# Peptides against a protein of PDB entry 2L9B, part 71

Target 1, 91 residues: chain A of PDB entry 2L9B
Amino acid sequence: ANFLSQKFPELPSGIDVNINMTTPAMMISSELAKKPKEVQLKFLQKFQEWTRAHPEDAVSLLELCPQLSFVTAELLLTNGICKVDDLIPLA
Target 2, 91 residues: chain A of PDB entry 2L9B as posed
Amino acid sequence: ANFLSQKFPELPSGIDVNINMTTPAMMISSELAKKPKEVQLKFLQKFQEWTRAHPEDAASLLELCPQLSFVTAELLLTNGICKVDDLIPLA

## One batch from the design tools (peptide; made by RFdiffusion4, then SolubleMPNN)

Design b1_p25_3_s2 (from b1_p25_3, 9 letters changed)
Fold by OpenDDE base, seed 3:
Structure b1_p25_3_s2 (fold): chain B 91 residues (1-91), chain A 25 residues (1-25)
Amino acid sequence: as target 1 above (91 residues)
Amino acid sequence: MKFAKGADFDAIEEFFEKQIARDEQ
């Protein structure tokens, strides 16, 4: 098992992507858009709570699983919580 | 593109629910 599996054994591995048809980012955006706003906001709330309680683990998780960074950014942008300009300094 | 896999939103949501539940106990 890789480091992610050892530190976060319950973390899902993600979904395989047909790179000839789409990109992981496009797939994520599409799947998120299918979720009701309430579900999206609830996810952000849960992620915020966990991040607050485990800041070091949160940094490690986002470094090792960039998909989650994209999920978070996408949700923040699509729900109008932040602007693209707010994220530029972090890119 | 930084990653090879897409995120499984429902599974990730469940993951955090379980993590938080453990923290609260």
Scores: peptide ipSAE 0.280, ipTM 0.743, DockQ to the pose 0.457
Fold by OpenDDE base, seed 5:
Structure b1_p25_3_s2 (fold): chain B 91 residues (1-91), chain A 25 residues (1-25)
Amino acid sequence: as target 1 above (91 residues)
Amino acid sequence: MKFAKGADFDAIEEFFEKQIARDEQ
């Protein structure tokens, strides 16, 4: 019944995180690190493709799901695709 | 105690795969 569920009905709900024990950023970094590089790059490619096709939806999704911004940034940085300075204007 | 939603990498990957598949139809 919320906007996010209506716009992206198949979007997973995610995992509850106790912020007293960990942060979403810490959890994301840990989970991504478990994935092989080829899997990380494939995910980034798919997200990039979807973003190009649906730029307005991508903006909405990133606003409503800031954890996905961490995923994207982490993948870009970890794989040497961009540098921290490249992300500063976007923060 | 406060909670936040964390990303499920595999689930999100599957989500985008399905979205792209629809776009390619």
Scores: peptide ipSAE 0.235, ipTM 0.690, DockQ to the pose 0.712
Fold by OpenDDE base, seed 2:
Structure b1_p25_3_s2 (fold): chain B 91 residues (1-91), chain A 25 residues (1-25)
Amino acid sequence: as target 1 above (91 residues)
Amino acid sequence: MKFAKGADFDAIEEFFEKQIARDEQ
């Protein structure tokens, strides 16, 4: 947690998922579904661009923030950018 | 497990935008 804040000081703190009411995956999927497709795609674009510029940091961020990995995967899948089988080698 | 407050994923997107802008600076 402290390492995350130190490495990415401007990263939003976010809120904890209330796992007593829903699973993290369900919550993330639900929240993503509230976003217009254009917003979803824009997020992917920005994340992709940042990842290209900071590949080492991107790996660190995804390792430290598994939720972001799920977000990315979910967006890729739901928008038909890739298939489940395409993600298997990554995780 | 956490995700961004407020606009949720918009905040994360903004984070990346700021990082990108910094790179371009």
Scores: peptide ipSAE 0.225, ipTM 0.697, DockQ to the pose 0.302
Fold by OpenDDE base, seed 4:
Structure b1_p25_3_s2 (fold): chain B 91 residues (1-91), chain A 25 residues (1-25)
Amino acid sequence: as target 1 above (91 residues)
Amino acid sequence: MKFAKGADFDAIEEFFEKQIARDEQ
């Protein structure tokens, strides 16, 4: 058990990525794209709701799991909620 | 090999739903 599993015991382990074949970002984008729009938006809303309720834990989680920052950005972009230019200042 | 937690979409979705459900108890 590492620090991440200790702080967030129920957090999934994730998917093993073969770095010779793909990148984590590619896998995330692919998996998100398989979900219906309503599922994507619901996920975004739930994640944002949790983040608002637990800001300090959210910071820790996003630092340890930058994949989730990517998920948020990807969902905002692919659903036309934000433009790339909107996210550039945050990068 | 790397582990990408965010790529496991269904599991991550369930995780946050459970967190929110507990907050509402």
Scores: peptide ipSAE 0.229, ipTM 0.696, DockQ to the pose 0.501

Design b1_p25_3_s3 (from b1_p25_3, 12 letters changed)
Fold by OpenDDE base, seed 1:
Structure b1_p25_3_s3 (fold): chain B 91 residues (1-91), chain A 25 residues (1-25)
Amino acid sequence: as target 1 above (91 residues)
Amino acid sequence: MKFAKGADIDAIIAFFEKQIARDKA
């Protein structure tokens, strides 16, 4: 098993996505948009709660799976919680 | 169809919920 699966053994399987690629980003955005707003907000809430409990693991996860950063950013933007300018320091 | 890691929102939510539940146990 690779390092990611070893550190997060119960993390859902899937292929890694380069968030800088237009096609993967559009695909992810489309999939996110298919989910009800309640589910989108639930993701943000659960991710926030988990991150508070495991801040170092959260950093590691986002570093190893940058697509999750994209998901989070996209959901913050599309739900009007954050502005693009707010994310510039994080990019 | 296999989702990109992180794109399956339901699965990721379930993952976090399981972790959170473990923390509270």
Scores: peptide ipSAE 0.475, ipTM 0.811, DockQ to the pose 0.339
Fold by OpenDDE base, seed 3:
Structure b1_p25_3_s3 (fold): chain B 91 residues (1-91), chain A 25 residues (1-25)
Amino acid sequence: as target 1 above (91 residues)
Amino acid sequence: MKFAKGADIDAIIAFFEKQIARDKA
């Protein structure tokens, strides 16, 4: 078992993609857009709540799964919660 | 494998909910 599986044993599996490539990123964005707004917001809410309770684990998860940073940023932007300029300091 | 697909959103939500539930128990 890898470190990710050891630290987050119940984390669901996914497909590894290069989020720096335009096509994979666009594909993820498209799939996200297929989810109802309520589900998108629920992701953000639960991720926020979990992050507040486990800030160290959140950092580890985002380091190990940078695609989650992309997902989170995309959902924040597409739902109008923040603007692109708001994310510049974090990039 | 790492989380990367939009289709996994429901699963990751469930993951967070389970973790949060443990925190509150």
Scores: peptide ipSAE 0.483, ipTM 0.816, DockQ to the pose 0.267
Fold by OpenDDE base, seed 5:
Order: sequence, then structure tokens, then C-alpha cells
Structure b1_p25_3_s3 (fold): chain B 91 residues (1-91), chain A 25 residues (1-25)
Amino acid sequence: as target 1 above (91 residues)
Amino acid sequence: MKFAKGADIDAIIAFFEKQIARDKA
């Protein structure tokens, strides 16, 4: 097992994106948009709650899974919770 | 791990829920 699976043994393995078909970002955005708003908000809520309880692990997870940062930003923007300017300091 | 499909999004939510549940136990 790689370091990610060792540190977070219960984390789903996931499915690799075929970058020959489309960019990972576009694919993620498309899949997120297919989910009901309640599911999108549930992701944000659960991620926030877990992060509060595990701040160091959250940093580690975001380093190992940078797509989570994109997912979070995308959901914040598309649900009108944040504006693009709000995310600039975090880039 | 790369999660882009809808099923992966649901799985990540479940992962956090399980972690949170253990924290509260």
C-alpha cells in the first residue's frame, strides 16, 4: 500500500481519471454537477466537521489528495457560498 | 487516488461520516 492508504486506511481507493479523454478538473466538475445539491452540501459539511476534529490529518489529506481542494473550491463557488475573489488568498 | 466519478464522491462522504461517528463514540 502507498503512503496515502497507510495513513488513511479507510479512505476509498477511487478511480483514476483518463486524462486522454478530458482533464481531471473538467471531469470532476461534471460529476459534481450531476449530484443533488443536498449531496454537494453534505460533502462540504462533513469535510468541515472532520477537519475541525482532525486539523493535522486534514492538511496531510489535502497534500496527498490535492483534488479535494479543487472539489471543495468548486462546490463553494457553484453553490454561491464563496466568490472567486474569496479563494485568491488560498491559491 | 483520483476521484472524479459520482460514486467516488459518495464514498468520500461516507468516509468522513465514519470518521466522525468514531470520534463521537
Scores: peptide ipSAE 0.480, ipTM 0.816, DockQ to the pose 0.299
Fold by OpenDDE base, seed 4:
Structure b1_p25_3_s3 (fold): chain B 91 residues (1-91), chain A 25 residues (1-25)
Amino acid sequence: as target 1 above (91 residues)
Amino acid sequence: MKFAKGADIDAIIAFFEKQIARDKA
């Protein structure tokens, strides 16, 4: 097990890369779009709740799994919760 | 190869729910 698995042993393994996709970002966006709005909002709510309870672990998780930062940003944007300009200070 | 870990939204939701449940126990 790598450091990520040691720090977060129950973290899911993720999705296999589709060689037909041009970028990982496109693949992530595609997978997210397959889920209904209610599930997308549930992710945001649960991630927010967990982050509030574990701020240091949240930073570690996002550093080790930058894909989750993309997921969060993508879901905030696609569900109209924020705009691109709102995320610029975080880049 | 798997590097789109966060794209499995159902699994990551379950992960957070389990963590939250342990916090409340």
Scores: peptide ipSAE 0.458, ipTM 0.795, DockQ to the pose 0.431

Design b1_p25_3_s4 (from b1_p25_3, 13 letters changed)
Fold by OpenDDE base, seed 4:
Structure b1_p25_3_s4 (fold): chain B 91 residues (1-91), chain A 25 residues (1-25)
Amino acid sequence: as target 1 above (91 residues)
Amino acid sequence: MKIAKGADIDAIIEFFEKQIAREKE
Protein backbone atom coordinates (compact mmCIF):
# COMPACT_ATOMS: atom_id res chain seq x y z
CA ALA B 1 0.00 0.00 0.00
CA ASN B 2 2.81 2.36 0.85
CA PHE B 3 4.76 1.42 -2.26
CA LEU B 4 1.65 1.84 -4.39
CA SER B 5 1.09 5.38 -3.16
CA GLN B 6 4.75 6.19 -3.73
CA LYS B 7 4.82 4.93 -7.30
CA PHE B 8 1.37 6.23 -8.24
CA PRO B 9 0.77 9.18 -5.91
CA GLU B 10 -2.23 10.46 -7.87
CA LEU B 11 -4.04 7.14 -7.89
CA PRO B 12 -7.48 7.57 -6.28
CA SER B 13 -8.17 6.21 -2.82
CA GLY B 14 -11.20 4.20 -3.83
CA ILE B 15 -14.65 3.87 -2.34
CA ASP B 16 -15.88 2.74 1.06
CA VAL B 17 -16.56 -0.94 1.55
CA ASN B 18 -20.17 -1.94 1.94
CA ILE B 19 -20.19 -4.36 4.86
CA ASN B 20 -23.37 -5.94 3.56
CA MET B 21 -21.67 -7.20 0.42
CA THR B 22 -20.41 -10.77 0.42
CA THR B 23 -17.16 -10.05 -1.38
CA PRO B 24 -15.21 -7.09 -2.70
CA ALA B 25 -15.71 -8.48 -6.19
CA MET B 26 -19.47 -8.25 -5.79
CA MET B 27 -19.16 -4.66 -4.68
CA ILE B 28 -16.99 -3.79 -7.66
CA SER B 29 -19.40 -5.46 -10.06
CA SER B 30 -22.28 -3.57 -8.50
CA GLU B 31 -20.53 -0.22 -8.81
CA LEU B 32 -19.55 -0.87 -12.41
CA ALA B 33 -23.09 -1.81 -13.34
CA LYS B 34 -24.33 1.55 -12.08
CA LYS B 35 -22.28 3.39 -14.69
CA PRO B 36 -23.53 4.13 -18.21
CA LYS B 37 -22.19 1.98 -21.01
CA GLU B 38 -20.30 4.90 -22.51
CA VAL B 39 -18.43 5.41 -19.23
CA GLN B 40 -17.58 1.72 -19.03
CA LEU B 41 -16.20 1.81 -22.55
CA LYS B 42 -14.30 5.00 -21.77
CA PHE B 43 -12.48 3.19 -18.97
CA LEU B 44 -11.38 0.48 -21.36
CA GLN B 45 -10.24 3.00 -23.94
CA LYS B 46 -8.23 5.12 -21.50
CA PHE B 47 -6.69 2.12 -19.78
CA GLN B 48 -5.72 0.70 -23.15
CA GLU B 49 -4.18 3.98 -24.27
CA TRP B 50 -2.23 4.39 -21.04
CA THR B 51 -1.03 0.79 -21.14
CA ARG B 52 0.26 1.20 -24.67
CA ALA B 53 2.30 4.21 -23.62
CA HIS B 54 3.48 2.77 -20.29
CA PRO B 55 3.43 -1.03 -20.43
CA GLU B 56 5.85 -1.52 -17.54
CA ASP B 57 3.93 0.85 -15.30
CA ALA B 58 0.71 -0.90 -16.27
CA VAL B 59 2.13 -4.24 -15.16
CA SER B 60 3.24 -2.70 -11.87
CA LEU B 61 -0.16 -1.13 -11.30
CA LEU B 62 -1.98 -4.39 -11.92
CA GLU B 63 0.37 -6.24 -9.59
CA LEU B 64 -0.13 -3.70 -6.82
CA CYS B 65 -3.84 -3.24 -7.50
CA PRO B 66 -5.10 -6.56 -8.84
CA GLN B 67 -8.69 -5.37 -8.54
CA LEU B 68 -8.09 -3.39 -11.72
CA SER B 69 -7.59 -6.67 -13.53
CA PHE B 70 -10.99 -7.74 -12.29
CA VAL B 71 -12.54 -4.44 -13.36
CA THR B 72 -11.10 -4.78 -16.84
CA ALA B 73 -12.22 -8.37 -17.21
CA GLU B 74 -15.68 -7.57 -15.87
CA LEU B 75 -16.16 -4.70 -18.29
CA LEU B 76 -14.97 -6.75 -21.25
CA LEU B 77 -17.37 -9.55 -20.37
CA THR B 78 -20.44 -7.49 -19.47
CA ASN B 79 -20.15 -5.41 -22.62
CA GLY B 80 -19.84 -8.51 -24.78
CA ILE B 81 -16.38 -7.64 -26.02
CA CYS B 82 -14.98 -11.02 -25.04
CA LYS B 83 -16.08 -14.30 -23.51
CA VAL B 84 -14.87 -16.10 -20.40
CA ASP B 85 -12.94 -18.57 -22.50
CA ASP B 86 -10.96 -15.69 -23.97
CA LEU B 87 -9.67 -14.78 -20.51
CA ILE B 88 -8.73 -18.27 -19.32
CA PRO B 89 -5.26 -18.19 -20.87
CA LEU B 90 -4.54 -14.99 -18.94
CA ALA B 91 -5.37 -16.45 -15.53
CA MET A 1 -12.48 1.01 5.08
CA LYS A 2 -11.70 1.66 1.44
CA ILE A 3 -12.15 -0.97 -1.23
CA ALA A 4 -10.19 -1.32 -4.45
CA LYS A 5 -9.27 1.91 -6.17
CA GLY A 6 -10.63 0.52 -9.42
CA ALA A 7 -14.15 0.41 -8.03
CA ASP A 8 -14.30 4.19 -8.38
CA ILE A 9 -14.40 4.03 -12.15
CA ASP A 10 -14.84 7.77 -12.70
CA ALA A 11 -11.78 8.53 -10.61
CA ILE A 12 -9.74 5.88 -12.38
CA ILE A 13 -10.69 7.28 -15.77
CA GLU A 14 -9.57 10.70 -14.59
CA PHE A 15 -6.32 9.21 -13.33
CA PHE A 16 -5.54 7.70 -16.73
CA GLU A 17 -6.49 10.89 -18.53
CA LYS A 18 -4.09 12.89 -16.37
CA GLN A 19 -1.29 10.42 -16.98
CA ILE A 20 -1.86 10.55 -20.72
CA ALA A 21 -2.05 14.34 -20.72
CA ARG A 22 1.26 14.70 -18.88
CA GLU A 23 2.99 12.51 -21.41
CA LYS A 24 1.74 14.63 -24.27
CA GLU A 25 3.08 17.83 -22.69
Scores: peptide ipSAE 0.434, ipTM 0.804, DockQ to the pose 0.400
Fold by OpenDDE base, seed 2:
Structure b1_p25_3_s4 (fold): chain B 91 residues (1-91), chain A 25 residues (1-25)
Amino acid sequence: as target 1 above (91 residues)
Amino acid sequence: MKIAKGADIDAIIEFFEKQIAREKE
C-alpha cells in the first residue's frame, strides 16, 4: 500500500489525478456538479470541521491527495463562497 | 464506477464524519 493508503486506510480509492491536467479536472468538476448543492455544501462543512479536529491529518491529506484541494477550491468557487482572487495566495 | 480521487464526495464526507466521530469517542 502507498503512504496515503497507510495513513488514511479508510479514504476512498480512485484514479489518482494530477489536478493540473485538464481532462481529470473536467471529470472531477463534472462529478461534483452532479451532486446536489446540499451535498456540495456538506462536503465543505465536514471538511472544515474535520480540519479543525485533525489539523495535522488535514495538512497530510492535502499534501498526499492534492485532488482534494482541487475539489475544495472548485466547490468554493462554483458555490460563490469565494472568488478566484481569494485562492491566489493558496496556489 | 471509476472516478478520480476526490470526486466521490459522498464517500469523502463519510470519511470525515467517521474521523470526527472517533475524535468525539
Scores: peptide ipSAE 0.429, ipTM 0.801, DockQ to the pose 0.325
Fold by OpenDDE base, seed 3:
Structure b1_p25_3_s4 (fold): chain B 91 residues (1-91), chain A 25 residues (1-25)
Amino acid sequence: as target 1 above (91 residues)
Amino acid sequence: MKIAKGADIDAIIEFFEKQIAREKE
């Protein structure tokens, strides 16, 4: 088992790549858009709650799974919670 | 092949819920 699976057991394996999509980012955005708004917001709420309780683990998770940062940013932007300029200081 | 783990929103939500539940035990 790799470090990620050891540190975060039960972390899901992910979803199959759509061979018709141009880029992984486009596929992720497409998958996110398939979910109802309430589910998208629930993700942000649970991630926020977990991050507040375990900030060090959150940093580790985002370092090991940078795509999760993209997911979070995408959901914040598409739901109008943040603008692109709001995220620039975090880069 | 699979895309990143975080793209499965439902599964990630479940993951966080389980983690949060354990800390409250």
Scores: peptide ipSAE 0.428, ipTM 0.802, DockQ to the pose 0.410
Fold by OpenDDE base, seed 1:
Structure b1_p25_3_s4 (fold): chain B 91 residues (1-91), chain A 25 residues (1-25)
Amino acid sequence: as target 1 above (91 residues)
Amino acid sequence: MKIAKGADIDAIIEFFEKQIAREKE
């Protein structure tokens, strides 16, 4: 992901995948669940704010880092902000 | 080990906050 690093050099590298997890989705979901609700909502708030300010960059970031799309969807679902049916058009 | 981007939610929040702060400067 050299292009991702070039366009977003300050983007965190992330964390090491737990070798005991069978899928990246499991790992991410597990990490998200460890955080309190206020932190989860803070992510959504800051991501929304940043996206409004940088819509073109947001599209690029999500294309290059689909993990963030998963995080966003997971947090929206688990916090009851939207339902699976609401995400169908995005699939 | 592979790195999972997006899993470090605290770091991502900080990333967005820094981006937003710079734009407001």
Scores: peptide ipSAE 0.426, ipTM 0.798, DockQ to the pose 0.467

Design b1_p25_4_s1 (from b1_p25_4, 12 letters changed)
Fold by OpenDDE base, seed 3:
Structure b1_p25_4_s1 (fold): chain B 91 residues (1-91), chain A 25 residues (1-25)
Amino acid sequence: as target 1 above (91 residues)
Amino acid sequence: SELEEAREFIRLYLELVGEVPGRGL
């Protein structure tokens, strides 16, 4: 098992992205758009709770899975929780 | 509410992704 699987065994496998056909960002945005708002907010809530309880692991997860950072940022933006300006320093 | 709790995520999120330059978007 790779480092990700060892550290986060419950993490979904994910899907490979062919950059010649689409971009990870586009795919993520598309998939997120398929989720109801309440589901999106529940994700943020649960992720928040988990990160509060496991801040060091949360940092590691975001380092290993940068797509999750994109997911979180987009959910915050699209649901009107924060502004683009709030995230610019982190881009 | 879920929205209220999600809003509180901003501070934590910024802190976490701030540790990883180039992350977030």
Scores: peptide ipSAE 0.047, ipTM 0.559, DockQ to the pose 0.050
Fold by OpenDDE base, seed 2:
Structure b1_p25_4_s1 (fold): chain B 91 residues (1-91), chain A 25 residues (1-25)
Amino acid sequence: as target 1 above (91 residues)
Amino acid sequence: SELEEAREFIRLYLELVGEVPGRGL
């Protein structure tokens, strides 16, 4: 979409997932786990700051990139910031 | 600026996950 081109021109298109081999969730979880906690938390911090400053853009981005919603949720869960029950209302 | 913030966010996102599954998750 035009929004992605304007705001995030360097964002890659992503890759297909062979559903017979893995799932998007598994793939994302695996990739996230490869990153040091410092990087994970830094991302969460910057994302939080950005969403606060640009709530409309944040909504648009999350609508267009569902994978980012999973990334965020996964990081919140794996770092013990949120519990599954905390996310139920948002699911 | 808004653009700088967006670029920084993208940089961090790419550092974190690189290329990820496409839309449709």
Scores: peptide ipSAE 0.214, ipTM 0.729, DockQ to the pose 0.538
Fold by OpenDDE base, seed 5:
Structure b1_p25_4_s1 (fold): chain B 91 residues (1-91), chain A 25 residues (1-25)
Amino acid sequence: as target 1 above (91 residues)
Amino acid sequence: SELEEAREFIRLYLELVGEVPGRGL
């Protein structure tokens, strides 16, 4: 229907977050933490591979879905792959 | 390993989010 769905038909619709009870960041962090480490790393791996193959689409996706930037950063940090200081330049 | 491969994503990720300022965290 919309541009996002048209360009990225494989994306799910998403979930509406009740901001009175939690924040999107909190929800994302919580849900990610529930996933096995293997699943978390597989996500990073697949996202990495896809991004390498489709850099322009990756940028567009991150523009449309900044949640993915947070997801990636969170996974990098929580799995000890990088430190907060490594991501400061992004602020 | 999966961890080593994930580490290599840091460089790519930083480059990507560089194209989308303020959305890395």
Scores: peptide ipSAE 0.371, ipTM 0.825, DockQ to the pose 0.049
Fold by OpenDDE base, seed 4:
Structure b1_p25_4_s1 (fold): chain B 91 residues (1-91), chain A 25 residues (1-25)
Amino acid sequence: as target 1 above (91 residues)
Amino acid sequence: SELEEAREFIRLYLELVGEVPGRGL
């Protein structure tokens, strides 16, 4: 809790998902698809740079906010940077 | 700084996904 509040005070708490209507993955994918490619790639670039500089904090963030893991994977796939098989070892 | 980098990352995240599912996916 202190980690998120101190380093990422603007990180949203999230919204409820009605599992009878959709899934978290579907919701995230839908939102990502609405954004320009340039925005998607910029996110990947900045996240990559930050992760390299702060690997321990990156692990903590991804543990606390698993949606970011899905976002990263989805963007790598949809932008043709990775294939599904490339991500299997990470699952 | 580290904090500035983190804030920039969060800004980009918010722009990208807006409201997102809860942390416990």
Scores: peptide ipSAE 0.169, ipTM 0.710, DockQ to the pose 0.547

Design b1_p25_4_s2 (from b1_p25_4, 11 letters changed)
Fold by OpenDDE base, seed 1:
Structure b1_p25_4_s2 (fold): chain B 91 residues (1-91), chain A 25 residues (1-25)
Amino acid sequence: as target 1 above (91 residues)
Amino acid sequence: SDLEEAREFIRFYLELVGEVPGRGL
């Protein structure tokens, strides 16, 4: 078993993305939009708490799953929590 | 407040992705 499966045993296997029909970013945005606002905000809160409690694991997760950075940014933007200008320094 | 919560989310994101080189938008 790889690091990801061992450190995060509850992590799903994921799904395929047909790049001829869509992009990963478009798919992520679409899936996030299916979640109620309260669920989206709850994710941010729980992710924040977990990250603070397990910073080393959080960094490892983001290294292996960079799409989670996009997810977090997307949730911040679409919920009006921040503006693009707030995130530019990290781009 | 809603404003403080929003700021907290922003601070969280900045510190989180800042620890991962090449990550962000």
Scores: peptide ipSAE 0.342, ipTM 0.812, DockQ to the pose 0.043
Fold by OpenDDE base, seed 3:
Structure b1_p25_4_s2 (fold): chain B 91 residues (1-91), chain A 25 residues (1-25)
Amino acid sequence: as target 1 above (91 residues)
Amino acid sequence: SDLEEAREFIRFYLELVGEVPGRGL
């Protein structure tokens, strides 16, 4: 198993991204849009709970899976939980 | 409230991302 699988054994298998065909951001956005809003919000809730309980692991996960930062930010924005201005510190 | 939880999560998330250089938008 790779480092990600070792550190986070319950992490599901990802989807390969061919950057020659599309950008990871575009693919992520597309996949997120396929999910019902309730599923999106459930993810945010579970991620929130988990990160609160495991802040160090959360940082590690974000380091290893930078796409997760994009996912979280987009879900916050698209679901009206935050505004772009709220994420300026990340710019 | 849900709004308070959302605000808290935003702050916490920003803190987490802040610990990971280059992981912003």
Scores: peptide ipSAE 0.253, ipTM 0.740, DockQ to the pose 0.046
Fold by OpenDDE base, seed 2:
Structure b1_p25_4_s2 (fold): chain B 91 residues (1-91), chain A 25 residues (1-25)
Amino acid sequence: as target 1 above (91 residues)
Amino acid sequence: SDLEEAREFIRFYLELVGEVPGRGL
């Protein structure tokens, strides 16, 4: 029913974040881990392509849905696409 | 802002890593 769920069905639904993102992060990580690797990578692919095509909209989306930043980082790390040190600027 | 910089980093990184499918598979 919302933009994220419709465009990126690979994501778990119903997850919100608070300013600390500790509890939400745990929930997101748990739910993401339940998804097959292929589904996780498919989301990254789609988000990558969409970000390239709509860079300004991507910024707005990340502002409105800060959990998406965490999702991106988490999926990059858990799938071995990047290292922790690569994401230091996000910390 | 720091948040804007973080967003830009994510976008830049997604561009930099190239094709996602196939990585880690």
Scores: peptide ipSAE 0.125, ipTM 0.602, DockQ to the pose 0.037
Fold by OpenDDE base, seed 4:
Parts: C-alpha cells; sequence; structure tokens
Structure b1_p25_4_s2 (fold): chain B 91 residues (1-91), chain A 25 residues (1-25)
C-alpha cells in the first residue's frame, strides 16, 4: 500500500524543476516566500498539531517527502521562530 | 506561552528529522 496515497489521496503531483534555472531548494524558498506570513504560520501550526498527533506518520511522511523537512526548517528560520544555530545538528 | 509552544515544536521537529538521516535543511 502507498502511504501517501492512503493518507493524502489528494496530494498534488508536484511541479517540475528546471535545474538549469534553479535548484529545488531555491524553488521551495521562492514559493514559500510568495505566500503571506499568515499562511506560512498556519502551515507551521497545522504541521505542528498533526506531527504531535501522528508522530509515526510524520516520520514516514518526512522520509517519503524530504522536501517537507526543508520547508519546515525554512519556515522556522524565515519567520524568526528559530535561528540557524538551532538547526546546526541537521546540517 | 505561544513562544514556549513554538520552542517545544522546534525540539520535537528536531527529534522527528533526527529519525530521518539526511533530512532537515
Amino acid sequence: as target 1 above (91 residues)
Amino acid sequence: SDLEEAREFIRFYLELVGEVPGRGL
């Protein structure tokens, strides 16, 4: 069974990344920056709530979608919730 | 407080990504 298909049946297909023009990380950062702060914080809130409620699924999701780890870290940093030094253990 | 809750999430998040080698930044 596909975990993502079961847990997130309406998960979007994603978008292509033109590596000649940008990197996935750059694209993620850019797309996040396009969203209002309120939306960014809402994501963090919902992700926080969900991960605490479903830690096993959260780990699985992060394994399957490592970009989500980057998203979370980026949002924590850009919204001033944590500092780079706080995430050094992940570097 | 909201700030402490956020800090707790950071700690929890770090724990989560710690279970996924190579994931994080």
Scores: peptide ipSAE 0.285, ipTM 0.767, DockQ to the pose 0.046

Design b1_p25_4_s3 (from b1_p25_4, 11 letters changed)
Fold by OpenDDE base, seed 1:
Structure b1_p25_4_s3 (fold): chain B 91 residues (1-91), chain A 25 residues (1-25)
Amino acid sequence: as target 1 above (91 residues)
Amino acid sequence: SELEEAREFIRFYQELIGEVPGHGL
């Protein structure tokens, strides 16, 4: 197996979205809201620390799991760390 | 090792990834 496959074994595909009933953004927000604030911050902190230490791997991971970009953005916004305007230049 | 750290990171987030949409974004 290639190096990336070794680092990132088979990852979940995520869940299906019924576009007639909801949106991916609403689903992400709802799932994150089910978790206590301290758990949300833990997710964010671990992701930030790992990304800092392994920037090239982080790029690869986000290509494999684009939903993590949305999750991270939501965590930053809902916890008051960033504003929407802060994220626009990075999109 | 770096490989093990990456695997631990993935394991930590696997549950969350499985709870959110992976398509239609």
Scores: peptide ipSAE 0.281, ipTM 0.768, DockQ to the pose 0.543
Fold by OpenDDE base, seed 4:
Structure b1_p25_4_s3 (fold): chain B 91 residues (1-91), chain A 25 residues (1-25)
Amino acid sequence: as target 1 above (91 residues)
Amino acid sequence: SELEEAREFIRFYQELIGEVPGHGL
């Protein structure tokens, strides 16, 4: 079995959004802001390392959990690692 | 250990995925 099958047999679906109160992007930003900066940076580092080591699994994970694409982008922006213009080609 | 770090990474992912929207992004 690959990494995903072994480590992520049942991934959460995430939570629903009340579109009359907030947006998914705002909710993601809010939840990430609750994490200490050291945790945020560690997430980025580990995700980068894992993606490099397991590129096919990384694609599958991002397809199964689209939250992670937005999480990664938000963490890069809020920690001053990249600018919005750097992400435009990926949108 | 490397194993514990991997476990922490997995736990972080599982926790965060469950706390944010998974659709409508």
Scores: peptide ipSAE 0.138, ipTM 0.645, DockQ to the pose 0.372
Fold by OpenDDE base, seed 3:
Structure b1_p25_4_s3 (fold): chain B 91 residues (1-91), chain A 25 residues (1-25)
Amino acid sequence: as target 1 above (91 residues)
Amino acid sequence: SELEEAREFIRFYQELIGEVPGHGL
């Protein structure tokens, strides 16, 4: 069994994007904006705490589900936790 | 527990991931 099947229920693959109409980043930001701010911050907090305690598992999760990297980055930016310049070294 | 908190986080993203692209990022 892989990481996801052992620790978490299987995650959806996600939807397709029509690149002639929109971008993946636009779709992510739009869907995140539908979530209340308190909900966004709550799950960022949980992710932060879990990542601190389990850094290797966190890396594995982000590698297996690349959309989570983009979602997390968007949440960090839109909630003022970090700036675009803070993410440049990671690109 | 730590694992339960992580699972709650993932459940949130399970719902979200169903609405966002999983490729072409």
Scores: peptide ipSAE 0.279, ipTM 0.767, DockQ to the pose 0.414
Fold by OpenDDE base, seed 5:
Structure b1_p25_4_s3 (fold): chain B 91 residues (1-91), chain A 25 residues (1-25)
Amino acid sequence: as target 1 above (91 residues)
Amino acid sequence: SELEEAREFIRFYQELIGEVPGHGL
C-alpha cells in the first residue's frame, strides 16, 4: 500500500518519453552509460545484495518501479554478466 | 558503513528512476 513512502521516501515517478525519438530501453541504456563502469557494477552489486537480504521488499519495489527491472537487466547485459537468452525465461 | 552504502544505493537508484521512463516500458 504505502510501501514506497515508507521505504523509499521521495521516490520519483520517472520521466515521459517521446516514442518518436527514442525508446524507453534506449533511454535507460543511455542514462546508465553516463555512469562509470565501476559505478554501474558497484550499484548492481549493492542491488543484488539488498535483494538477497530483503526479498519481499525487492519484489514490491520492482513491481512498483518496473524501470528498475529494466535497469537490472541492462546492467547484467552490458557488463557481460549474462546474455539475452539467459533473461528470456524471466521476461 | 553498510547503512551509508545502502543510502547511497537508494539515492543512486532514486536519481536514475527520475531520469528514465517510469511507464511505457
Scores: peptide ipSAE 0.132, ipTM 0.678, DockQ to the pose 0.365

